# Peptides against a protein of PDB entry 1MQS, part 101

Target 1, 223 residues: chain A of PDB entry 1MQS
Amino acid sequence: ILKMLFLNKDLNNNDNITTITDDIFNQQEIIWKVLILDIKSTATISSVLRVNDLLKAGITVHSLIKQDRSPLPDVPAIYFVSPTKENIDIIVNDLKSDKYSEFYINFTSSLPRNLLEDLAQQVSITGKSDKIKQVYDQYLDFIVTEPELFSLEISNAYLTLNDPKTTEEEITGLCANIADGLFNTVLTINSIPIIRAAKGGPAEIIAEKLGTKLRDFVINTNS

## One batch from the design tools (peptide; made by RFdiffusion4, then SolubleMPNN)

Design b2_p19_7_s3 (from b2_p19_7, 6 letters changed)
Fold by OpenDDE base, seed 2:
Structure b2_p19_7_s3 (fold): chain B 223 residues (1-223), chain A 19 residues (1-19)
Amino acid sequence: as target 1 above (223 residues)
Amino acid sequence: SIPPQPKSDIPASLEAKRV
């Protein structure tokens, strides 16, 4: 949960919540965010965090997803909600209306394929996929990068990465393909992104591969 | 700068921990 509130940065798991929040608050500028919850996630958050912890994590305001929320187009939003069609539709509507500057979507449980495809399709239609920075569930964390994240390839990648029968070699191969796609996107945009990835999962593998490709490219173009 | 607070009701469970 804390990791989510800090936009999935690596946190020292050996420290208690108070120590972590204090350290982060004191060491870096707090990114102010809005936290959007549902009834279930509210209970989860309340069981683990205090209001002061949310504030120290940069959560200025929290609201229920079904509540009327004022637009804050210059403020990033963290969604921590159940993976339902209703919640997806609301998120997409918020995206369409430019309700927030950035969207960090964290589902409270596994996102099924059909809902992932629905999300991807709806986001693609909006033309605002660049505002979606992250989509997470319990099993797979990935950084949303256009256009690859909302391509049909993502659905397959997600399924493969979440299949317990998938071998490490297959995961590595898939991550390489994803990194290649991201690399091509970076070249098209003509900008070098800051790569952030959770440790210990596919995201780290992708980040490492992408980083290597970018470094190699820079070296080769400067030679 | 602290962004403007949206008109949001704090969920009861979170409000209970605020006290």
Scores: peptide ipSAE 0.020, ipTM 0.558, DockQ to the pose 0.045; fails the geometry check
Fold by OpenDDE base, seed 3:
Structure b2_p19_7_s3 (fold): chain B 223 residues (1-223), chain A 19 residues (1-19)
Amino acid sequence: as target 1 above (223 residues)
Amino acid sequence: SIPPQPKSDIPASLEAKRV
């Protein structure tokens, strides 16, 4: 939790909360932030942190995600909320309205893949992906910068890949389409990426297809 | 030159989602 409040920077875990906050206060300029919570995360924060700890962490104000909140366009926001469709929609609406300068999103539990895709798609549509600085859950830790996060706008991709009724041929076809989209993106940015994909699933298939396309392209261009 | 692809630098955290 304390790591989250300091924008997920590495902290020395051997020190107590007070020592950590004092050291940071003395060594670095305090970044003032807004903390957005839900009912569940409020209980979590209250059980671990004192009011003074929040202040020392640079939290200027905290509010519930469902409450009406005034815009603070020059202030970065930390979201610490449940991974629900409702909360994602609210975050996206806050993004659309330029409610805060930067968005650091921390989900209180694992974010399902379908909701991650929904978030990514909605953020992509806004054209404001650059304002999303971090997205975290129990298993994910990544920084979002364009064009590192984008949507290929493939309808029902998650459903198709996870439906037990989907045939292997359909999965392979979809993976090929995704690989084509990624390939086109690579050509657009004019940079050959390092490909990383989870093993044993559709992501590996996509990575293999993309790798082949890139190799073929490089060979053909250098000839 | 195609940069060498790392073999399996999948963060353990991402692998855990499959379990």
Scores: peptide ipSAE 0.011, ipTM 0.362, DockQ to the pose 0.018; fails the geometry check
Fold by OpenDDE base, seed 5:
Structure b2_p19_7_s3 (fold): chain B 223 residues (1-223), chain A 19 residues (1-19)
Amino acid sequence: as target 1 above (223 residues)
Amino acid sequence: SIPPQPKSDIPASLEAKRV
């Protein structure tokens, strides 16, 4: 959650929340952001963070996604909401209306393939995909610098990864395929993304595989 | 231009932690 508030920057996990926020506050310029929540994520945030933590993280305003919100076209927005069709439609509408300068989307749970495809398609139609900077869920952790990063190949993974009948070999194979798809996307945009992943899950495996592929590519291209 | 700094609308549950 703290990583999300700092636009998914790496944080020292050994420190208390207060220590982390104090250190960042003292060392870096505060990036002011708006935080968009739903009912479920509001409960989650309130259980973990203090009011002062949010302020130190640069959160200027909190609002529910379903509430009418004032445009802040020069302010980046962090979404932390459930992966639903309704929320995706609202986010896309906010994008169309230029409600915020940048969009950092964090889903509270796994985003199914059909919804990821829907999000990607709708964003593409708007012509404003460059404003989508990040999309995260329990399995995906990537920075979207270009529209091409909405790779449809990633979305097949969630059903297989969540099926209790799936073997470790199948999971490993799927993670490799996802990493390959991400790698191809990176090559297409000619930009090295910052890869982040949830620890202890398939996302970490994917991140590691992708990192290796990128390193190998850079070495081979510079040789 | 300095980004607007709107007043925080903190949920009631978060405000309760301020006390």
Scores: peptide ipSAE 0.023, ipTM 0.551, DockQ to the pose 0.051; fails the geometry check
Fold by OpenDDE base, seed 1:
Structure b2_p19_7_s3 (fold): chain B 223 residues (1-223), chain A 19 residues (1-19)
Amino acid sequence: as target 1 above (223 residues)
Amino acid sequence: SIPPQPKSDIPASLEAKRV
C-alpha cells in the first residue's frame, strides 16, 4: 500500500511506515496526489495507515470513486479500487473528462482478462492512453512505459503471466522476448537504464535477462 | 498551477486512528 502511494517506487527502507513517510517527507519534494477509493479499499487503507501517513505520502484529497469529484487536471490520481466493470467505466469516464493529469490504477485484486480487454479497448478509443501511467493488480507490479501500456504485446504478456495454465517454460520464453524488446529500446535511446524490478516475479526475470544482455553488449563493443 | 492544499476530508475511520 505504501509503495502504491509513492507511485510504486522501490522503498528500500525496512523501517516502519511512520519512519518511511517522515524520511520521504523531509528529504524529497512531495508529489501531491488524489487518492480514489471504493468502500472495500477504504477499509483496507484505514486498517493500515493513519491520516498523517496519507498526508506525508502526498495525498492531498481522497474520495470515493462513486462520489462526485471536482476536476483536478493538474494533479495526478491514484486509483485503488476493486476490479469491476463499473469502476473501469468510471475511470475511463474520468480519463475522457480530463479529471486528473495522470492516472495510476491499482486494482485491489486480480483483474480478469475480460475486464483488462475492456479497459484497454475503452482507453484506446479515448486517444488519451498516455495519461495512464500504471496499471497494477494484486499479482503484477510492473512499470510499463507510457505509450505501450495498452499495446497488444503488453496485454498479451499480462494475460500470459496471469494465466495459471501458463507453464514455467512459457513464462521464461515470454520474459526473454520482453527483455529483447527492452534491450532494443535501450540501444535506440543510447542510454544505460537504471533497472528496477520487484523481487520474486516476472519483472525480476526480465530485469536479470536485460542486465545480462546489456553487460554482454558493453563487453563486446569495448572489445 | 499550485497543487490543491490538503483538504481535511478524511474518512471518519482514518480520523479515529489519529488518536
Scores: peptide ipSAE 0.020, ipTM 0.569, DockQ to the pose 0.042

Design b2_p19_7_s4 (from b2_p19_7, 7 letters changed)
Fold by OpenDDE base, seed 3:
Structure b2_p19_7_s4 (fold): chain B 223 residues (1-223), chain A 19 residues (1-19)
Amino acid sequence: as target 1 above (223 residues)
Amino acid sequence: MIPPQPKSDIPSSLEAKRL
């Protein structure tokens, strides 16, 4: 989901590197976007992300696809909707009306061939195919292939961080505990890490806390 | 801890909808 909000770019790109030595938070410039959802995708997003997470991902406005939406012709839009004829027709109508500057279309499941052909045909008729930047099928399955991986063995961390009912205090506390665990790991490895974290969520909070701890440690050991 | 505010400027069209 976060990957989609960042236009399906790899979140592990060099732009999320916090190096302790270079103070160069190469913070990628946040691209501000509109998020268009349907009922099903709203439930999916709400189960994983908080409003603040959306904001940090550059989503300032989110709306239902069937709702009357004001045009924002200078703003790119992310669609995350079910692969239906109805949704395709609405997207094409939005394209015809120049409702947004760019269209990043993500379907919640596999798009059937006939609907893909229908979308392509309708878009071609508009003469505005250049505004369609992406068409993807989205899945909730993630695969991580890394040669080196470790766990802090914190039970239910994922659930706690992603449950909308979890309080800010609970999240902050858990993030602090994770940062402490990572700090201890770094000290054990005895090397300065490159920290990469997804923006707009608990991972960023953890990265910031860890970075602060490491900076403080380096200052105190060199003094 | 209040999460840090986005560093990038919000487009004027989005600002109007956020308020």
Scores: peptide ipSAE 0.000, ipTM 0.225, DockQ to the pose 0.032
Fold by OpenDDE base, seed 4:
Parts: structure tokens; sequence; C-alpha cells
Structure b2_p19_7_s4 (fold): chain B 223 residues (1-223), chain A 19 residues (1-19)
């Protein structure tokens, strides 16, 4: 998250948030930015950062993407939002209206190719592609609730997976969602886990899906 | 909009890695 707030510059990973923010804040080159969030990303940010931390990271204003936002044409904007068509359309509209000086787009999870293409197409039509400075998948689609604990915020996951009335399709779909969330978490932690799962149930499905995603990612990043 | 405050004042090692 801090890396994103600092426009995806390399930060020394070994320092506490406070140390990082203090060090950067003390280096006199604070770039003031607007942070645009959605409901989900707001929860993510709120789970790990305080308002003061945002300020130290150069975030002067934060707002919801769906809210009416005043133009700040001289201020760069960080979008940290879910990879949805709706959010893309809003970002593009903000681009069209020159709402901000620069656009740093960070999606909370992987942006599907079709949406990336849609974004690219819409941006190209505006003729303002130069204002789009970054487009990143941050893989931050989770909530930190406690130290060393996170939640995927999937309601009734356990119930759904264990209800005999749940269809195989529903289970498979939910397992995919869980695997996606775990994948995002793993990438964020930057540590490849050993996956262990019980055989013959949703856990195995999740493990397989996650394993596949991780393998694919490793292959694609090493190529 | 004021984000809710984190439950912990000190980020864990895990939290730090996620930032």
Amino acid sequence: as target 1 above (223 residues)
Amino acid sequence: MIPPQPKSDIPSSLEAKRL
C-alpha cells in the first residue's frame, strides 16, 4: 500500500510504516496527491493505515470514486479501486474532464484483459493517454483485521462450502473467489507458501486453483 | 470521508509487507 501511495517507487521493505513515512516525509520531496477509493478499497486502506499515515504519504485528499469530486487539475491522483467496468468508466470520465494532472491507476486485484482493453480503448479516444502514468494490479483485495491476520471479506464462505444444499457450481465459484483472494494475499506478502489442503473437498479445489495461479504468475514474471 | 482507524497502532510484520 505504501509503495502505491508513493507512486510505486521502491521502498525499503524492512522498515515500519512509521519509519518509511517519516523518512520520506523528511526527505522534503513530498508529492501531494489525491487518493480515490471505492468502498472495498476504503476498507482495505482503513485496515492498515491511519489518516495521518496517508498524510505522511502525501495524500491530501481522499474520496470515493462515486462521489462528486472537485477538480484538482494540478494535483496527481492515485486511484485504488476494484477492477470493474464502472470504475474504469469513471476514471476515463475524470480523465476526459481533466480532473487531475496525472492518473496513477491501481486496481485492488487483477484487471481482466477485457477490461484492460476497454480502458486502453477509452483512454485512446480521449487523446489524453499521456496523463495515465501507471496502471497496476496491486493485489490488495483483502482486509487486515489483526496482526498477521487478514480477511477476504467473503460472506458466509464457510456456510456456503459446507451446506449440503449448495450446488457444485456455487462451490466451485466460491473456491475460485477464495483462490483469487489468497493469490492476491500471497503476492502482497511476496512469499510463496506451501499449500496444504485436505483431499476430496473445497480445500483441495482452492489449493489447486491457487497453485495454478501461482505457477502461472511465476512463469509469466520470469519470462 | 475519514477512514476508520486501524485496530492496531503498530503494524505487524505482515502488515508492513502488505503496504
Scores: peptide ipSAE 0.000, ipTM 0.266, DockQ to the pose 0.036; fails the geometry check
Fold by OpenDDE base, seed 1:
Structure b2_p19_7_s4 (fold): chain B 223 residues (1-223), chain A 19 residues (1-19)
Amino acid sequence: as target 1 above (223 residues)
Amino acid sequence: MIPPQPKSDIPSSLEAKRL
């Protein structure tokens, strides 16, 4: 998250959030930015950072993507939003209207290829592709409740997985979603976990899916 | 340099941490 707020520049990893923000705030000319969020990303940011932390990171204002936002044509914008067609369309509209000076787009999870192509196509039509400075998948689709505890905020997950009326397809789909969330979490913390799961249930399915995703990722990054 | 202060509503979740 902090890297994103500093336009994905390399930050010295060894310092506490407060130290990093203070050092950057004191040592470098702060680039003031607008942070554009959606409901989901707002929860993510709120779970990890305080408003003062945002300010120290150069965030002058944060707004919801669907809210009416005043144009700030001289101010760069960081978008941290879900990878949806709706959000892409809004970003493109903001680009068309020159709402901000620069656009740093960060998606909370992996952007599907079709949406990336759509974004690229729409941006190309505007003739303002030079204003798009970054497009990143941040893999930040979770809520941090405590330093060592997080939630994927999947409503009724336990009930769905344990209801005998739930179809195998629904269970498998939910397990995949959970595995995706866990995968994103692992990527965010940059540490490969030891996975422990009970045998003979959804937990095992999740563990297997997550394990596969992690293995595939490691293979693809080391190649 | 005073950061630009656009009229934007702070999401309630972020406001709660100001407290």
Scores: peptide ipSAE 0.000, ipTM 0.296, DockQ to the pose 0.039
Fold by OpenDDE base, seed 5:
Structure b2_p19_7_s4 (fold): chain B 223 residues (1-223), chain A 19 residues (1-19)
Amino acid sequence: as target 1 above (223 residues)
Amino acid sequence: MIPPQPKSDIPSSLEAKRL
């Protein structure tokens, strides 16, 4: 998160910024910028940073993407939002209206290819592609409640997985979403876990999906 | 001589939103 707030520039040589120290903020020139969030990413940011931490990172204004936002044409903007068609359309509209000087787009999870193509196409039509400075997948679709504890904040997950009226398709879909969230968490921690799951239920489905994603990732990064 | 208040490096547009 802090790396994102500093425009994904290499912060100090210590890759493991595990603690928000005043030293991190003192070493970099403060670039004032706007942070645009959605409901989900707001929960993520709020779980790990205080308002004062945002200010120290140069975030003077933070707003929801769906809220009416005043134009700040001289100020760079960081978007940290879910990879959805709706959010892409809003970002492109903000680009069209010159709402900000520069656009640093960070998605909370992996951006599907179709949405990337849609974003690229829409941006190309605007003729303002030069204002898009970055597009990143941050893999931050979870909240940190306590040290060593996190939540994917999936509503009614327990009910859906345990209700006998839930369809296999709904269960499989939810298991995929959980596996994606866990995958993103693993990537953020930068440590490959040992996966253990109960057999014969949703836990096994999640474990298999997660295991496949991790294997695919390791193969692709070592190639 | 009152030392010049450090000019806020905050763009004027952002200062207006903080008030």
Scores: peptide ipSAE 0.006, ipTM 0.358, DockQ to the pose 0.040

Design b2_p19_8_s1 (from b2_p19_8, 7 letters changed)
Fold by OpenDDE base, seed 4:
Structure b2_p19_8_s1 (fold): chain B 223 residues (1-223), chain A 19 residues (1-19)
Amino acid sequence: as target 1 above (223 residues)
Amino acid sequence: KLYYEKEEINGIPYYKLKL
């Protein structure tokens, strides 16, 4: 998250957010930016960062993407929003209206290829592609409720996994989704966990899937 | 450390996390 707020520049990966923000704030000229969120990303940001952290990162104003926002044509904008068609259309509309000077787009999860193509096509039509400075997948599909506890915010996951009427296919699909969310969380935290799961249930399936993803990731990043 | 693959589509720089 902090990296995103600093336009995805390399940051010193210290675990202490306050130390990072203080160090950056003191060492570099602050670039003031607008932060545009949606409901989901607002919850994510609020769970991880304090208002003071945002200020230290150069966030002057934060707003919801669906809210009416005043033009700030001389101010760069950071979008941190869900990868949806609706959000893409709003971003493109903001681009058309020259609402901000530069656009740094960060999606909370992987942007599907079709939406990427849609974004690219719409931006191309505007002739303002030069204002789109970055499009990033941030992979932040979690909400931190406590320092050592988080949720993927998957509706009725427990009920679905424990309902005897749930099909094996449904369980497998849900487990895959959960594993993806956990994987994204691990990447966000930038820490490879030791996986512990109860045996004989969906947790084990999830753990296996997650383990595979992590192993594959480590192999691919080290090659 | 996270690794990204940079793609360009219609002049837009897209940074896809390498998984």
Scores: peptide ipSAE 0.552, ipTM 0.935, DockQ to the pose 0.613
Fold by OpenDDE base, seed 5:
Structure b2_p19_8_s1 (fold): chain B 223 residues (1-223), chain A 19 residues (1-19)
Amino acid sequence: as target 1 above (223 residues)
Amino acid sequence: KLYYEKEEINGIPYYKLKL
């Protein structure tokens, strides 16, 4: 998240959020930016950052993407939103209207190829592709509720996993989704966890799937 | 460190995480 707020520049990750923001605030000229969020990303940001953290990162104002926003044509904008067609259309409309000086687009999860192509096509038509400075997948499918507790906000996961009428296929599918969210979380915090799960239930399935993803990732990044 | 692959589509720089 902090990396995104600093336009995805390399940050020294060894420090806590407060130390990082303090160091940057004291050492570098702050680039003031607008932060555009959706409902999901608002929850994510609010769970991790405080208002003071945003200010120290140079965020002057934050708004919802679906809300009417005043144009700030001389101010760069950071979008941190879900990878949806609706959000893409809004971003393109903001681009068309020259609402901001520069556009740094960050999606909360991986942008599907078809939506990437749609974004690219629409931007191309505007002739303002030069204003799109970055498009990033941030892989933030989690909400931090407590210092040692977070949620993936998967609807009815507990009920589905404990309903005797739920099919094995449905359980497997849900476990895959959970594993994907956990994997994205691990990548976001840039720390490989020791996985612990109860045996004989869905947690074990999730752990196995996550373990496989992590192993594959480590192999691919170290090669 | 997260590693990204940079792609350009119609002049848009897209950074996809290498998994």
Scores: peptide ipSAE 0.559, ipTM 0.938, DockQ to the pose 0.625
Fold by OpenDDE base, seed 1:
Structure b2_p19_8_s1 (fold): chain B 223 residues (1-223), chain A 19 residues (1-19)
Amino acid sequence: as target 1 above (223 residues)
Amino acid sequence: KLYYEKEEINGIPYYKLKL
């Protein structure tokens, strides 16, 4: 997602969302952009990014594609919408009306060939194909898997975490390993979890680490 | 890792996701 918000430029993989956004904010002139969403993509964005993250990515305003939107002819637009005929028609209409300066189109899933051809044909008719800077397939279809119970099979994890002789460093290390395992599990099941953890203990540390990894991944992979 | 194939259709750069 962050990559998309930065016009699908390569981002450094080693930085968390905050670091990436801060670095871009500090190192590069922020290109202010409009983000156009639909209901589905709004839910996706809201699950991964905070309002502050959008601002740091240079998103000045975000709107629904079906909403009446004011023209911003000097501002580039990022579309992140479902690959539907309806959305394509709206994008083309926005193009015809010179609603934005540039169009960066990202579909929430793979654009079918017939719709790609339709988009290309309609854009060709407008004579404004130069304004279409990018068309990307994004992959943010998360299958919500509700696992009842699973284990990472980490030997003596509970004992180690509950042993008063265990150092904070050891706990932190183990929590990182657990978070990595959970992260891999999430990727395997292709589902973004709602993370719940008890406060004030290792579970919170794990939850935080996992959340960061997931956000970073969604940002970096969709980057 | 996401892999993309770049296509150009009527002057539009399209990055197709290969799953």
Scores: peptide ipSAE 0.531, ipTM 0.928, DockQ to the pose 0.310
Fold by OpenDDE base, seed 2:
Structure b2_p19_8_s1 (fold): chain B 223 residues (1-223), chain A 19 residues (1-19)
Amino acid sequence: as target 1 above (223 residues)
Amino acid sequence: KLYYEKEEINGIPYYKLKL
């Protein structure tokens, strides 16, 4: 998250948030920027950052993407939003209207190829592709509710997994999504967990999928 | 360390995490 707020510059992630923000604030030029969020990313940001952290990161204003926002054509904008068609359309509209000077787009999870192509096509039509400075997959589809506690906040996951009417296909799909979210969380926090799951249920399926993803990643990274 | 692959699509720099 902090890396994103500093336009995805390399940061020393071994320091606590306060140290990182203080060091950057004191040692680097602060670029004032607007932060555009959605409901999901707002919860994410709020769970890991304090208001002072945003300020120290140069966030002068933060707003919801679906809210009416005043043009700030001389101010760069950071978008941190879900990778949806709706959000892409809004971003493109903001681009068309010269809402901000520069656009740093960060998606809370991986941007599907079709949406990337759609974004690129729409931006191309505007003739303002030069204003799109970055598009990043942040892989941050989790909320830190408490220290050492994470939630993916997948709507009705518990209910769906425990509903006897849920099909095996639906369960498999949901487990895959959960595993992806957990994998993204692991990558985001840069810490490989010891996986513990209850046996004989969806949690075990998720754990297995996550374990496979982690192993594959480690193998690919070390090769 | 996370590695991002930089792609360009219609002039847009896209940074995709390489898994």
Scores: peptide ipSAE 0.544, ipTM 0.934, DockQ to the pose 0.587

